# Designs tried in a protein design run: peptides against a protein of PDB entry 1Y74. Part 18

Target 1, 57 residues: chain A of PDB entry 1Y74
Amino acid sequence: LGLERDVSRAVELLERLQRSGELPPQKLQALQRVLQSRFCSAIREVYEQLYDTLDIT

## One batch from the design tools (peptide; made by RFdiffusion4, then SolubleMPNN)

Design b2_p13_8_s4 (from b2_p13_8, 4 letters changed)
Fold by OpenDDE base, seed 1:
Structure b2_p13_8_s4 (fold): chain B 57 residues (1-57), chain A 13 residues (1-13)
Amino acid sequence: as target 1 above (57 residues)
Amino acid sequence: EEEALRRLEELLA
């Protein structure tokens, strides 16, 4: 499970979008903050551990 | 950079 990588990629894309100015940055920044939050990281970690244990592909 | 939004949508789908 590559959820951490996917989250990191999502954050990278959000940062690019914010720098481009093509879209209002506020909501993009808010989503980035959520994805980088301690809460989201903790949930991700539990999710990864659970699915690694269950060996679901 | 609008393509970055499409890539984000693809990632989240």
Scores: peptide ipSAE 0.020, ipTM 0.491, DockQ to the pose 0.231
Fold by OpenDDE base, seed 5:
Structure b2_p13_8_s4 (fold): chain B 57 residues (1-57), chain A 13 residues (1-13)
Amino acid sequence: as target 1 above (57 residues)
Amino acid sequence: EEEALRRLEELLA
């Protein structure tokens, strides 16, 4: 599945966008905080376990 | 780094 990897890559891309100054950083930073939240991590872990168990394609 | 936005969209699609 690699969802943890994809979330980490998304955060990396958001950090680059914030540093570029091409876009207002506020919403990008808010999205980054959501992706790095304990809630998002818990949901990701549940999803990954269910994906492996149920073979969700 | 506008490319980063495109890559993010590709990842999330």
Scores: peptide ipSAE 0.020, ipTM 0.491, DockQ to the pose 0.226
Fold by OpenDDE base, seed 3:
Parts: structure tokens; C-alpha cells; sequence
Structure b2_p13_8_s4 (fold): chain B 57 residues (1-57), chain A 13 residues (1-13)
């Protein structure tokens, strides 16, 4: 499970979209903030640990 | 950069 890497890549793409100005940045920025939040990180870590242990497909 | 949105959708879908 490469969830940490995928989240990091998602944030990178959101930052590029925000810099382009092609789209209203507010919702993109809000999504980025959620993905980078301590809450999301904590849930991700728990999920990754449980996924590896329980092999949840 | 519209491609970045598409790539994001591909990643998260």
C-alpha cells in the first residue's frame, strides 16, 4: 500500500493546479488542507497499519 | 495543467 506516496502526489498535483489559475483555487486549496491535516495523516497511518495486518482488500 | 486534474482523477478514482 503506497497511500502516503499517493497522497503526496495528489497534493503536488493540487498545488500545480492552483498555480496555473485555470480553476478557482478555493476548493482545491481546501482539499489540499484536508489531505495535509493531522487528522487525515493519523487516519492514514491507522488505515495503513490495519491494511497491512488484516489484508483488507 | 488541465492534465494535472485528469492525473489527479486517475490517481484517486
Amino acid sequence: as target 1 above (57 residues)
Amino acid sequence: EEEALRRLEELLA
Scores: peptide ipSAE 0.020, ipTM 0.493, DockQ to the pose 0.232
Fold by OpenDDE base, seed 2:
Structure b2_p13_8_s4 (fold): chain B 57 residues (1-57), chain A 13 residues (1-13)
Amino acid sequence: as target 1 above (57 residues)
Amino acid sequence: EEEALRRLEELLA
């Protein structure tokens, strides 16, 4: 499960979108802050651990 | 780059 990689890639894409100016940057930045939050990281870690333990495909 | 938005959507799908 590459959820950490996917979150990192999502953040990268959000940063590119913010710099392009094609979309309102405020909401993109807010979403980036959520994805980079300690809360989101903690939930991701729990999910990854459960995924590995339960072998959910 | 609207393509970055498409790639984000693909990642989240």
Scores: peptide ipSAE 0.020, ipTM 0.489, DockQ to the pose 0.228

## One batch from the design tools (peptide; made by RFdiffusion4, then SolubleMPNN)

Design b2_p14_1_s1
Fold by OpenDDE base, seed 5:
Structure b2_p14_1_s1 (fold): chain B 57 residues (1-57), chain A 14 residues (1-14)
Amino acid sequence: as target 1 above (57 residues)
Amino acid sequence: DLLEEIQRLLEELA
């Protein structure tokens, strides 16, 4: 499971969208903050641990 | 434009 990598890539893409200036950056920044939050990181970690343990295919 | 930018980013994601 590469969820950490995928979240990191999503944040990078949000930063690029913000730099393009074609969208109001505020909502993109809010989404970026959510994805980088300690809460999302903790949930991701638990999810990855459970996925590895339970072998959810 | 925005559509071209989204397409480029999706191509980079894949």
Scores: peptide ipSAE 0.020, ipTM 0.474, DockQ to the pose 0.056
Fold by OpenDDE base, seed 4:
Structure b2_p14_1_s1 (fold): chain B 57 residues (1-57), chain A 14 residues (1-14)
Amino acid sequence: as target 1 above (57 residues)
Amino acid sequence: DLLEEIQRLLEELA
């Protein structure tokens, strides 16, 4: 399971999009903040634990 | 352009 890595990569890509200036940054920044939130991290951690325990395909 | 950048980023995410 690479969910942590995928979320980190998604945040990196959102930062690149914001720096390009081709899109209004507000919504991209809001999404980035959600992905970096303690809530999102906690949900991710629970998901990863359940995934490891249940061997969800 | 923006479309090309989005496509590149999606390919890098996958």
Scores: peptide ipSAE 0.020, ipTM 0.481, DockQ to the pose 0.060
Fold by OpenDDE base, seed 1:
Structure b2_p14_1_s1 (fold): chain B 57 residues (1-57), chain A 14 residues (1-14)
Amino acid sequence: as target 1 above (57 residues)
Amino acid sequence: DLLEEIQRLLEELA
């Protein structure tokens, strides 16, 4: 499971999208902040642990 | 233009 990597990549892409200026940046920045929050990180950690325990393919 | 950029970014994520 590469969820941490995928979230990091999603944040990078959101930053690029914000810099393009083609979309209002506020909602993109809000989403970025959510993905980088301690709450999101805690949920991700629990999810990854459960995923490993359940051996889901 | 914007749609093409979003599609490109989604392809880079995958």
Scores: peptide ipSAE 0.020, ipTM 0.482, DockQ to the pose 0.061
Fold by OpenDDE base, seed 2:
Structure b2_p14_1_s1 (fold): chain B 57 residues (1-57), chain A 14 residues (1-14)
Amino acid sequence: as target 1 above (57 residues)
Amino acid sequence: DLLEEIQRLLEELA
């Protein structure tokens, strides 16, 4: 699944947005923290396991 | 500007 890759890419893009300084960084940083959280990672792992098992297309 | 940067990043994500 591309989900892990897409989450990693989303985090990278959020870091770039924060460095631009054109937006208040607080909300961007909060979203980044959510995407990098153990909770988000656990949900992603469960989703990927279920996807592999159920062959969800 | 901000709008151009957002559009660029969305294009890179897709």
Scores: peptide ipSAE 0.020, ipTM 0.481, DockQ to the pose 0.060

Design b2_p14_1_s2
Fold by OpenDDE base, seed 1:
Structure b2_p14_1_s2 (fold): chain B 57 residues (1-57), chain A 14 residues (1-14)
Amino acid sequence: as target 1 above (57 residues)
Amino acid sequence: SLLELLEEILRELA
């Protein structure tokens, strides 16, 4: 679904920001870790399953 | 810019 793609894109952008050196990477990395956590993955899975069932576009 | 990248991240998360 779009949610997984959106999260992946957000992570990609966070990685670019970390590499830019414009900001201390710690907080950006922390956010990235949250987005990639098992907890967030589980929530996304439930979310996507519900929307697949409801066929919401 | 940094600001534009942050805004794009927020758009993806919303």
Scores: peptide ipSAE 0.078, ipTM 0.631, DockQ to the pose 0.080
Fold by OpenDDE base, seed 3:
Structure b2_p14_1_s2 (fold): chain B 57 residues (1-57), chain A 14 residues (1-14)
Amino acid sequence: as target 1 above (57 residues)
Amino acid sequence: SLLELLEEILRELA
């Protein structure tokens, strides 16, 4: 769904920022880890399941 | 730019 796409895009952009070297990578990596965490994935899964079930447009 | 990337990230997370 859109959430998966948005998270993937956010991670991609975070990786670009990390590679730029303009900012210390630690906090960016921490945010990336949160977005890619098992917890976040579980929440996304529940979200997507409900979205599919309820068929909200 | 750095600022543009940050802004885009925030838009995606909003």
Scores: peptide ipSAE 0.081, ipTM 0.635, DockQ to the pose 0.080
Fold by OpenDDE base, seed 4:
Structure b2_p14_1_s2 (fold): chain B 57 residues (1-57), chain A 14 residues (1-14)
Amino acid sequence: as target 1 above (57 residues)
Amino acid sequence: SLLELLEEILRELA
């Protein structure tokens, strides 16, 4: 679904920023870890279950 | 640029 794609894209961009060296990587890496956490995965799972039944847009 | 990448990240999360 869209949320998974959006999170994946955000992670991709964060990795690019980390590799660029323009910023200290620690906070970017922390944000990446949050987005890839089991908690966020669980939220996405709930989102997917409700997506067909609720209009959350 | 850095700012463009940050803005794109925020757009994806919004």
Scores: peptide ipSAE 0.077, ipTM 0.629, DockQ to the pose 0.077
Fold by OpenDDE base, seed 5:
Structure b2_p14_1_s2 (fold): chain B 57 residues (1-57), chain A 14 residues (1-14)
Amino acid sequence: as target 1 above (57 residues)
Amino acid sequence: SLLELLEEILRELA
């Protein structure tokens, strides 16, 4: 269960892409905001709780 | 590269 780690890694990579300047940063930043949103965090928490309880592999 | 970074992001989200 490495969902939190995976999301954090994705955000880190998005930050690198933004710094590279190869793409307009707006859409990358928007995606980053979604991944860091309270909504996403809440869904992740529920998912992790259900995963631990039901072991839905 | 840009493409490699995008691929890695998608792998993390999949």
Scores: peptide ipSAE 0.078, ipTM 0.631, DockQ to the pose 0.076

Design b2_p14_1_s3
Fold by OpenDDE base, seed 4:
Structure b2_p14_1_s3 (fold): chain B 57 residues (1-57), chain A 14 residues (1-14)
Amino acid sequence: as target 1 above (57 residues)
Amino acid sequence: ALLEQIRRILEELA
C-alpha cells in the first residue's frame, strides 16, 4: 500500500504550488490541512488495515 | 500554468 506515501507526496506538491505564488494559496492550504488532519489519518489507517487484511489488488 | 501544474502533480502521484 502506498496511500500514506501518496498523501505525503500530495502534500509536498501542494506546498510547492503554494510557494510558487501562481495560484491563490487559500484553497490549496485548506486541502493540505484536510490531508494532514487527524480525521484523514484515521480514515487512511482504516483503509490500509482493510486492504492489508483483504489483500485487495 | 495551472493546468501544467495539475498535470505534473497527477503524473508524480501516478
Scores: peptide ipSAE 0.036, ipTM 0.543, DockQ to the pose 0.070
Fold by OpenDDE base, seed 5:
Structure b2_p14_1_s3 (fold): chain B 57 residues (1-57), chain A 14 residues (1-14)
Amino acid sequence: as target 1 above (57 residues)
Amino acid sequence: ALLEQIRRILEELA
């Protein structure tokens, strides 16, 4: 499951958007913080474990 | 533009 990779890529792209200066960075930073939060990491881990166990296609 | 930036992000994630 490539969920961790996709989240990491999303964070990278949010950082690029912040550096572009085309958008106010505050909300982008807030979204980045959510994606990097312990809560989201824990949910991702549980999701991946259940995915492996239940073989969700 | 915001919509173009979002589009580019989605294309790179896909």
Scores: peptide ipSAE 0.035, ipTM 0.540, DockQ to the pose 0.073
Fold by OpenDDE base, seed 1:
Structure b2_p14_1_s3 (fold): chain B 57 residues (1-57), chain A 14 residues (1-14)
Amino acid sequence: as target 1 above (57 residues)
Amino acid sequence: ALLEQIRRILEELA
């Protein structure tokens, strides 16, 4: 499960979108903050643990 | 442009 990698990639892409100026940056920055928050990290950790425990395919 | 950017992000994550 590459959720941590995907979150990191999502943040990288959000930063690129913010720099391009093609979209209003406020919502993109807010989403970036959520993805980098301790809350999101904790949820990700729980998700990964449950995924391994439940052996979901 | 927004929809295209979202599409690009999703393709990168998939």
Scores: peptide ipSAE 0.036, ipTM 0.543, DockQ to the pose 0.075
Fold by OpenDDE base, seed 3:
Structure b2_p14_1_s3 (fold): chain B 57 residues (1-57), chain A 14 residues (1-14)
Amino acid sequence: as target 1 above (57 residues)
Amino acid sequence: ALLEQIRRILEELA
């Protein structure tokens, strides 16, 4: 599963966007915090477990 | 542009 990798990549890109200054950083930072939260990690874990069980693809 | 930045992010994730 690439979900963990994609989330990590999304965070990296959000950090770059924050540094660019072209967008208000506060909302980007908030989104980054959500993606790095334990809550998001728990949801991801459940998703991955279901994915493995159901063979969704 | 915001839309271009979003597009680039999505392309990187795909």
Scores: peptide ipSAE 0.036, ipTM 0.541, DockQ to the pose 0.074

Design b2_p14_1_s4
Fold by OpenDDE base, seed 2:
Parts: structure tokens; C-alpha cells; sequence
Structure b2_p14_1_s4 (fold): chain B 57 residues (1-57), chain A 14 residues (1-14)
């Protein structure tokens, strides 16, 4: 599913934004940590399993 | 710049 890809791209975006130094890094880093959290990963895995099983349109 | 980098990434997400 595109969700894993989209989360990975969102993390990459946040890393680039942090490295640019044009924005305060604290909030960007916090959001990155949320996206990489065990909780978000677990929800993603459940979603992907359900999607594959239920053939959600 | 920052705006250009954001735009490039958003184009890949669409």
C-alpha cells in the first residue's frame, strides 16, 4: 500500500526541512518522531492487514 | 529553497 511509502516520504521531507535550518527544528523533529513511533507503525500495520483482507476500495 | 524542496516532494506524493 501507498501508506508506508507516504509515511517514508513525509519523514524524508521533515529531515530535509530540519537540515535546511530555515525552520525551528524542534517541532519538525517531534513530528518525525511521531511518524516513526511504535504506535503509528502498529496502526499502519493493522490498517495494511485489514486493507489486504477486506479489499477496501 | 525550502518552498522548492516542499513542492518537489509533494509532487511525488500525488
Amino acid sequence: as target 1 above (57 residues)
Amino acid sequence: DLLKEIQEILEELE
Scores: peptide ipSAE 0.023, ipTM 0.529, DockQ to the pose 0.054
Fold by OpenDDE base, seed 4:
Structure b2_p14_1_s4 (fold): chain B 57 residues (1-57), chain A 14 residues (1-14)
Amino acid sequence: as target 1 above (57 residues)
Amino acid sequence: DLLKEIQEILEELE
């Protein structure tokens, strides 16, 4: 499961979009902070553990 | 433009 990698890629995308200056940064920053939050990380970790044990696709 | 930037980023992410 590459969920950690996919979240990291999404964060990188948001950072690049913010730096381009073509979009208002506030909502992009808010979404980035949600994806990097301890809450999101904890849910991801539980999901990955269940995926690894149960092989849920 | 935004579409070009998104395309370039997606190409880097694959």
Scores: peptide ipSAE 0.021, ipTM 0.514, DockQ to the pose 0.051
Fold by OpenDDE base, seed 3:
Structure b2_p14_1_s4 (fold): chain B 57 residues (1-57), chain A 14 residues (1-14)
Amino acid sequence: as target 1 above (57 residues)
Amino acid sequence: DLLKEIQEILEELE
């Protein structure tokens, strides 16, 4: 739950920074693509499953 | 400018 929220916040931050136009968009867009990649999503899912299984609050 | 926008973004992100 925490990791999903933090990744979503990071993506939102990058989207806002890209829309401001004050920074070169290419690197921001590349980082956004990495965070939204199938690899990052798969790692997040594994993390969330382990977190739920271990019942760490 | 950029710093103000970043601050506003961080305030909205909770």
Scores: peptide ipSAE 0.022, ipTM 0.513, DockQ to the pose 0.050
Fold by OpenDDE base, seed 5:
Structure b2_p14_1_s4 (fold): chain B 57 residues (1-57), chain A 14 residues (1-14)
Amino acid sequence: as target 1 above (57 residues)
Amino acid sequence: DLLKEIQEILEELE
C-alpha cells in the first residue's frame, strides 16, 4: 500500500523544513505530531487492513 | 533557500 512509507516521508520532509528555520516551526511541528499520533496510526492500520481484505475479494 | 530544499526533496520522491 505504501501509505506507511508516504507518511514517514512526509514526517521527514517536515523535519527538514523545521531545520531550515525559514518557516514558523509551530505549525509544521503540529502537523508532524498529528501524522505521528496513535490515532493517525490506528486509522492507517484499519484502512490498510480493509483495503487488503477488499482487494482480495 | 526553502524553495531549493523543497525541490531537492521532491526530486528524491520521483
Scores: peptide ipSAE 0.021, ipTM 0.504, DockQ to the pose 0.050

Design b2_p14_2_s1
Fold by OpenDDE base, seed 5:
Structure b2_p14_2_s1 (fold): chain B 57 residues (1-57), chain A 14 residues (1-14)
Amino acid sequence: as target 1 above (57 residues)
Amino acid sequence: EDARLEALLAELLA
């Protein structure tokens, strides 16, 4: 499971979109903050740990 | 503009 990698990639893409100025940055920045939050990271970690236990494919 | 966002999301989900 590459969930950590996918979240990191999502943040990178959001940063690129913000710098481009093509879209209003406020909502993109808000989404980035959510993805980088301690809460989101904790939920991700729990999910990854349970994934191995429950054998979710 | 929306097309670029959609392309980036598609790359993330690929």
Scores: peptide ipSAE 0.020, ipTM 0.515, DockQ to the pose 0.339
Fold by OpenDDE base, seed 2:
Structure b2_p14_2_s1 (fold): chain B 57 residues (1-57), chain A 14 residues (1-14)
Amino acid sequence: as target 1 above (57 residues)
Amino acid sequence: EDARLEALLAELLA
């Protein structure tokens, strides 16, 4: 699964948006913190453990 | 509506 990579890419994009100043940074930063949280990582890990073995592609 | 945000989200999901 590329879920870890997708999360990392999402964080990168959020950081770019924050630096641009086009949007209020507070909510973007909050979303970034959620994506980088231990909770999100734990859920991702469970998801990957379940579906990596099922992905036959 | 922020078109750049939408474009970045689309980039992530594509």
Scores: peptide ipSAE 0.021, ipTM 0.516, DockQ to the pose 0.399
Fold by OpenDDE base, seed 3:
Structure b2_p14_2_s1 (fold): chain B 57 residues (1-57), chain A 14 residues (1-14)
Amino acid sequence: as target 1 above (57 residues)
Amino acid sequence: EDARLEALLAELLA
């Protein structure tokens, strides 16, 4: 389970999209902020810990 | 435009 890595990659891709200017950056930036939020990080951390313990399939 | 976003998301999910 590599959620932290996936989230980091998602943020990177969103940054690239924003820099391209092809799409209105507003919603992309909003999503980026959510993914980088303390809330998202906390939820991710809990999920990762629970996943390892509960074997969510 | 949306196609590029979809491609990037697909890259993440791959």
Scores: peptide ipSAE 0.021, ipTM 0.522, DockQ to the pose 0.363
Fold by OpenDDE base, seed 1:
Parts: C-alpha cells; structure tokens; sequence
Structure b2_p14_2_s1 (fold): chain B 57 residues (1-57), chain A 14 residues (1-14)
C-alpha cells in the first residue's frame, strides 16, 4: 500500500511549509496533528490490514 | 504560497 509512507511524507512536507513561513502555520499544524493522531493511525492500520487481507489491488 | 502546497501535494500523489 505505502499509505504509511505517504502519510509520513505528507507530514514532512507540512513541516517544511510551516518552517518556511510562506503560509499561516496554524491550519498546516492542525492537519499535521490530525495525520499524526492515534485515531488516524488506528484507522490507517485497519485500512492497511483490510487491504492486505482482501488482496485488493 | 498556496500554489507551493498544491505542488507538494501533487508530488505526494504522483
């Protein structure tokens, strides 16, 4: 799947944008927090397990 | 600005 990798990359990019100061950081930080939340991680894990089990391409 | 975010997200999705 690579969903974990994609989420990690998304967080990295959000951190870069926050540090650049080009955009108001609050909403970027909020999105980062959501992506790193236990809830999001749990849902991601379930999603990945379902795809692994069902062998969905 | 917003264009950079969009470009970065596009790279992620590519």
Amino acid sequence: as target 1 above (57 residues)
Amino acid sequence: EDARLEALLAELLA
Scores: peptide ipSAE 0.020, ipTM 0.520, DockQ to the pose 0.363

Design b2_p14_2_s2
Fold by OpenDDE base, seed 2:
Parts: C-alpha cells; sequence; structure tokens
Structure b2_p14_2_s2 (fold): chain B 57 residues (1-57), chain A 14 residues (1-14)
C-alpha cells in the first residue's frame, strides 16, 4: 500500500515548496502539520491495517 | 509551483 511512504513524500514536497518561496508558506506549513499530526498517523495506521487484513489491493 | 505540487500529489494517488 505504502501510505506512510506517500505521506512522507508529500511532506518532503511541501518542505521544498516552503523553502523555495514561490508560494506563501503558511498554508503549506499548515498542511504539513496536518500530515505529520498524531491524528493523521493514527488514521493512516488504521487504514493500512484494514487493507492488509482485507487484502483489497 | 502550486500546479507542480498538485501533479506530484496526483502521481502519489495514482
Amino acid sequence: as target 1 above (57 residues)
Amino acid sequence: AEAELERRLAELLA
């Protein structure tokens, strides 16, 4: 499934955009904080476990 | 840059 990998990649891209200064960083930083939140991580883990159990592919 | 972010995110979802 690789949701953890995808989230990590999304955060990496957000960090690059924040450093580039091409976009206002506030909204990007807010999104990054959501993706790195304990809540988001918990939901991701549940999601991954369900897909592993159900073998939905 | 915003379009690039959207493209990269779309690639992750594909």
Scores: peptide ipSAE 0.029, ipTM 0.498, DockQ to the pose 0.286
Fold by OpenDDE base, seed 3:
Structure b2_p14_2_s2 (fold): chain B 57 residues (1-57), chain A 14 residues (1-14)
Amino acid sequence: as target 1 above (57 residues)
Amino acid sequence: AEAELERRLAELLA
């Protein structure tokens, strides 16, 4: 599926953008926190499980 | 840049 990998990559990109200073970091940091939250992880896990059981492709 | 972020995110979804 690769959702976990995609989320991890998204976080990496957000971290780079925060360090670059090209954009205000606050919202990027907030998004990063959401993506790394226990809530997001739980939702991802549920989604992945459903994806395996349901043909939603 | 925002455009770069959008491009990278789009690549993840493609």
Scores: peptide ipSAE 0.023, ipTM 0.478, DockQ to the pose 0.292
Fold by OpenDDE base, seed 4:
Structure b2_p14_2_s2 (fold): chain B 57 residues (1-57), chain A 14 residues (1-14)
Amino acid sequence: as target 1 above (57 residues)
Amino acid sequence: AEAELERRLAELLA
């Protein structure tokens, strides 16, 4: 399971877009904050634990 | 740029 990696990649892409200035940064930054929040991390951790236990396919 | 973000996110889900 690569959920942590995918979230990290999503954050990286959001940071690139913020630096490019092609889009207003406010909503991009807000989304980044959500993805890096303790809540999102906790949900990810629970999902990964369940995936390991239940072998979700 | 928004379209590129959507494309990259779609790639993550694939």
Scores: peptide ipSAE 0.029, ipTM 0.492, DockQ to the pose 0.291
Fold by OpenDDE base, seed 1:
Structure b2_p14_2_s2 (fold): chain B 57 residues (1-57), chain A 14 residues (1-14)
Amino acid sequence: as target 1 above (57 residues)
Amino acid sequence: AEAELERRLAELLA
């Protein structure tokens, strides 16, 4: 699975938007924090383990 | 910028 990669890419995009100042950074930062949270990481881990077990691409 | 982010995210999920 590429879920970790996709999450990392999403965070990168959010960081770029925050630095650009084109949009209010508060909600973007909040979303970034959620994606980088231990909770989200735990969910991702379960998801990845499940699909690895099922051998789904 | 927001639309661009959404487009990029959609590309990841496609």
Scores: peptide ipSAE 0.025, ipTM 0.498, DockQ to the pose 0.290

Design b2_p14_2_s3
Fold by OpenDDE base, seed 3:
Structure b2_p14_2_s3 (fold): chain B 57 residues (1-57), chain A 14 residues (1-14)
Amino acid sequence: as target 1 above (57 residues)
Amino acid sequence: EEARLEARLAELLA
Protein backbone atom coordinates (compact mmCIF):
# COMPACT_ATOMS: atom_id res chain seq x y z
CA LEU B 1 0.00 0.00 0.00
CA GLY B 2 2.67 2.49 1.01
CA LEU B 3 0.41 5.00 2.71
CA GLU B 4 2.91 5.58 5.48
CA ARG B 5 5.61 6.33 2.93
CA ASP B 6 3.32 8.68 1.05
CA VAL B 7 2.47 10.58 4.21
CA SER B 8 6.15 10.88 5.06
CA ARG B 9 6.92 12.16 1.58
CA ALA B 10 4.08 14.65 1.81
CA VAL B 11 5.58 15.99 5.03
CA GLU B 12 8.98 16.34 3.36
CA LEU B 13 7.45 18.31 0.52
CA LEU B 14 5.61 20.54 2.95
CA GLU B 15 8.82 21.26 4.82
CA ARG B 16 10.58 22.22 1.60
CA LEU B 17 7.77 24.52 0.60
CA GLN B 18 7.83 26.18 4.00
CA ARG B 19 11.55 26.87 3.66
CA SER B 20 11.23 28.15 0.10
CA GLY B 21 9.16 31.13 1.17
CA GLU B 22 7.09 30.89 -1.99
CA LEU B 23 3.90 30.38 -0.05
CA PRO B 24 2.66 31.58 3.32
CA PRO B 25 3.99 28.95 5.71
CA GLN B 26 1.20 28.95 8.28
CA LYS B 27 -1.28 26.72 6.51
CA LEU B 28 1.47 24.44 5.23
CA GLN B 29 2.74 24.07 8.75
CA ALA B 30 -0.75 23.36 10.01
CA LEU B 31 -1.21 20.65 7.41
CA GLN B 32 2.14 19.17 8.37
CA ARG B 33 1.05 19.06 12.00
CA VAL B 34 -2.13 17.26 11.03
CA LEU B 35 -0.26 14.68 8.96
CA GLN B 36 2.16 14.07 11.82
CA SER B 37 -0.52 13.95 14.49
CA ARG B 38 -1.26 10.89 16.55
CA PHE B 39 -4.80 11.02 15.26
CA CYS B 40 -3.74 10.91 11.63
CA SER B 41 -1.32 8.10 12.37
CA ALA B 42 -4.06 6.09 14.06
CA ILE B 43 -6.45 6.62 11.17
CA ARG B 44 -3.72 5.68 8.70
CA GLU B 45 -3.00 2.50 10.58
CA VAL B 46 -6.65 1.50 10.64
CA TYR B 47 -6.99 2.28 6.95
CA GLU B 48 -3.94 0.21 6.07
CA GLN B 49 -5.26 -2.73 8.05
CA LEU B 50 -8.67 -2.54 6.47
CA TYR B 51 -7.18 -2.10 3.02
CA ASP B 52 -5.49 -5.46 3.33
CA THR B 53 -8.70 -7.22 4.29
CA LEU B 54 -11.22 -5.36 2.15
CA ASP B 55 -11.32 -4.83 -1.58
CA ILE B 56 -11.98 -1.12 -1.63
CA THR B 57 -10.20 -0.33 -4.85
CA GLU A 1 3.38 28.71 -6.62
CA GLU A 2 0.29 27.04 -5.24
CA ALA A 3 0.08 25.20 -8.53
CA ARG A 4 3.53 23.79 -7.82
CA LEU A 5 2.29 22.37 -4.55
CA GLU A 6 -0.62 20.73 -6.31
CA ALA A 7 1.69 19.30 -8.95
CA ARG A 8 4.03 17.84 -6.37
CA LEU A 9 1.15 16.31 -4.46
CA ALA A 10 -0.24 14.92 -7.69
CA GLU A 11 3.11 13.29 -8.36
CA LEU A 12 2.90 11.66 -4.96
CA LEU A 13 -0.53 10.23 -5.72
CA ALA A 14 0.30 9.11 -9.26
Scores: peptide ipSAE 0.019, ipTM 0.439, DockQ to the pose 0.335
Fold by OpenDDE base, seed 4:
Structure b2_p14_2_s3 (fold): chain B 57 residues (1-57), chain A 14 residues (1-14)
Amino acid sequence: as target 1 above (57 residues)
Amino acid sequence: EEARLEARLAELLA
C-alpha cells in the first residue's frame, strides 16, 4: 500500500496545475489544503494501519 | 483544462 506516496503525488500534480495558470487556482489550492490537512493525514494513517492488519484484498 | 487534471489523476491510479 502506497497511499502516502499517492497523496504526495496528487499534491505535486495540483501544484503543477496551479503554476500552469490553465485553471483558476482557488479550487485546486483548496483541494491541496485538504489533502495536506492533519485530518486527512490521520485518516490515511488509520487506513494504512488497518490495511496492514486485515490484509484487505 | 479539466481534461488535463483527469489525465493526471488517471496516471496516479494506474
Scores: peptide ipSAE 0.020, ipTM 0.440, DockQ to the pose 0.350
Fold by OpenDDE base, seed 2:
Structure b2_p14_2_s3 (fold): chain B 57 residues (1-57), chain A 14 residues (1-14)
Amino acid sequence: as target 1 above (57 residues)
Amino acid sequence: EEARLEARLAELLA
């Protein structure tokens, strides 16, 4: 699955975009905060466990 | 700009 890896990569990309100055950083930072939130992490963990168990495909 | 972010995210989902 690799959802944790994808989230980490998404955060990395958001950080690069914030530093580049191409886009206003506020909303990019907000999205980063969501992806790094404890709530998002908890939901991700549950999803990963269910995915492995149920083989949702 | 935004298209670059969208493209990168799409790459993750592919």
Scores: peptide ipSAE 0.021, ipTM 0.444, DockQ to the pose 0.310
Fold by OpenDDE base, seed 5:
Structure b2_p14_2_s3 (fold): chain B 57 residues (1-57), chain A 14 residues (1-14)
Amino acid sequence: as target 1 above (57 residues)
Amino acid sequence: EEARLEARLAELLA
């Protein structure tokens, strides 16, 4: 699964892109905040707990 | 730029 790892890596990539200055940072930062939100974290944890018990494809 | 981000995310999800 590695969903936690993937989310963390996605956030890292967003931070790098923000620092590059290639794009306006506001929307990238907003997306980062969503990924780091308590809501997303809670859903991720539930998903990870159920993943091994349910065949989710 | 945005395409670069999309490519990196695609690599992550592959």
Scores: peptide ipSAE 0.020, ipTM 0.443, DockQ to the pose 0.321

Design b2_p14_2_s4
Fold by OpenDDE base, seed 3:
Structure b2_p14_2_s4 (fold): chain B 57 residues (1-57), chain A 14 residues (1-14)
Amino acid sequence: as target 1 above (57 residues)
Amino acid sequence: EEAALQRRLAELLA
C-alpha cells in the first residue's frame, strides 16, 4: 500500500497545475489543503493500519 | 471544523 506516496504525488501535481496558470488556482489550492490536512492524514493512517492488520495487498 | 471531525473520528475508534 502506497497511499502516502500517492497523496504526495497528487499534491505535487496540484502544485504544478497551480504554477502553470492554465487553470484557476483557487480550487486546486483548496484540494491541496484537504489532502494535506490533519484530518486527511489521520484517515490515511487509519486506512493504512487496517490494511496492515488485514494483510491486504 | 477539522478539529471537530478529528474528535468524532477518535470517538468512533476508541
Scores: peptide ipSAE 0.026, ipTM 0.514, DockQ to the pose 0.026
Fold by OpenDDE base, seed 4:
Structure b2_p14_2_s4 (fold): chain B 57 residues (1-57), chain A 14 residues (1-14)
Amino acid sequence: as target 1 above (57 residues)
Amino acid sequence: EEAALQRRLAELLA
């Protein structure tokens, strides 16, 4: 499980999309803010910890 | 609001 890496990659891609101007940036920026929020990070951390100890299938 | 959600999460996991 590499959620932290995947979230970081998602943020990177969102930043690239915002700079390209191909899409309206406002909603992309909002999504980026959500992914970088302390709450989202906390949820991710809890999920990663549980995933390590549980067989989630 | 985000702080409130974090507190609620902490309460559930405590």
Scores: peptide ipSAE 0.026, ipTM 0.515, DockQ to the pose 0.026
Fold by OpenDDE base, seed 2:
Structure b2_p14_2_s4 (fold): chain B 57 residues (1-57), chain A 14 residues (1-14)
Amino acid sequence: as target 1 above (57 residues)
Amino acid sequence: EEAALQRRLAELLA
C-alpha cells in the first residue's frame, strides 16, 4: 500500500513549498501539522491494517 | 482534543 511513504513525501513537498514562498506558509504548515498529527497516524495505521486484511484492491 | 478523538476512535473499533 505505502500510505506511510506517501504521507512522508507529502510532508517533504509541503516543507519545500513553505521555504519557496510561492504559497502562503500558514495554510501549508497547518496541512503539514494535520498529516504529522498523532491522530492522522492512528487513522492511517488502522486503514493500512484493514487494507491488508480485507484486500480492498 | 486530539486525545478525545483518539478515544472515540478506540471506542468504535473495540
Scores: peptide ipSAE 0.026, ipTM 0.511, DockQ to the pose 0.026
Fold by OpenDDE base, seed 1:
Structure b2_p14_2_s4 (fold): chain B 57 residues (1-57), chain A 14 residues (1-14)
Amino acid sequence: as target 1 above (57 residues)
Amino acid sequence: EEAALQRRLAELLA
């Protein structure tokens, strides 16, 4: 499961969107902060480990 | 340390 990679890619895209200025950056930045938060990382890690052990499809 | 705790939680839930 490549959630870590997918989250990293999502953050990268959010950063590009913020720099483009085409959209108000505040909500995009808030979403980026959530995705990079310790809480989200912890939940992701638990999910990835459970996925590996239980083979949740 | 928190990562280790999360791994332990995952082990318990598995």
Scores: peptide ipSAE 0.035, ipTM 0.570, DockQ to the pose 0.022; fails the geometry check

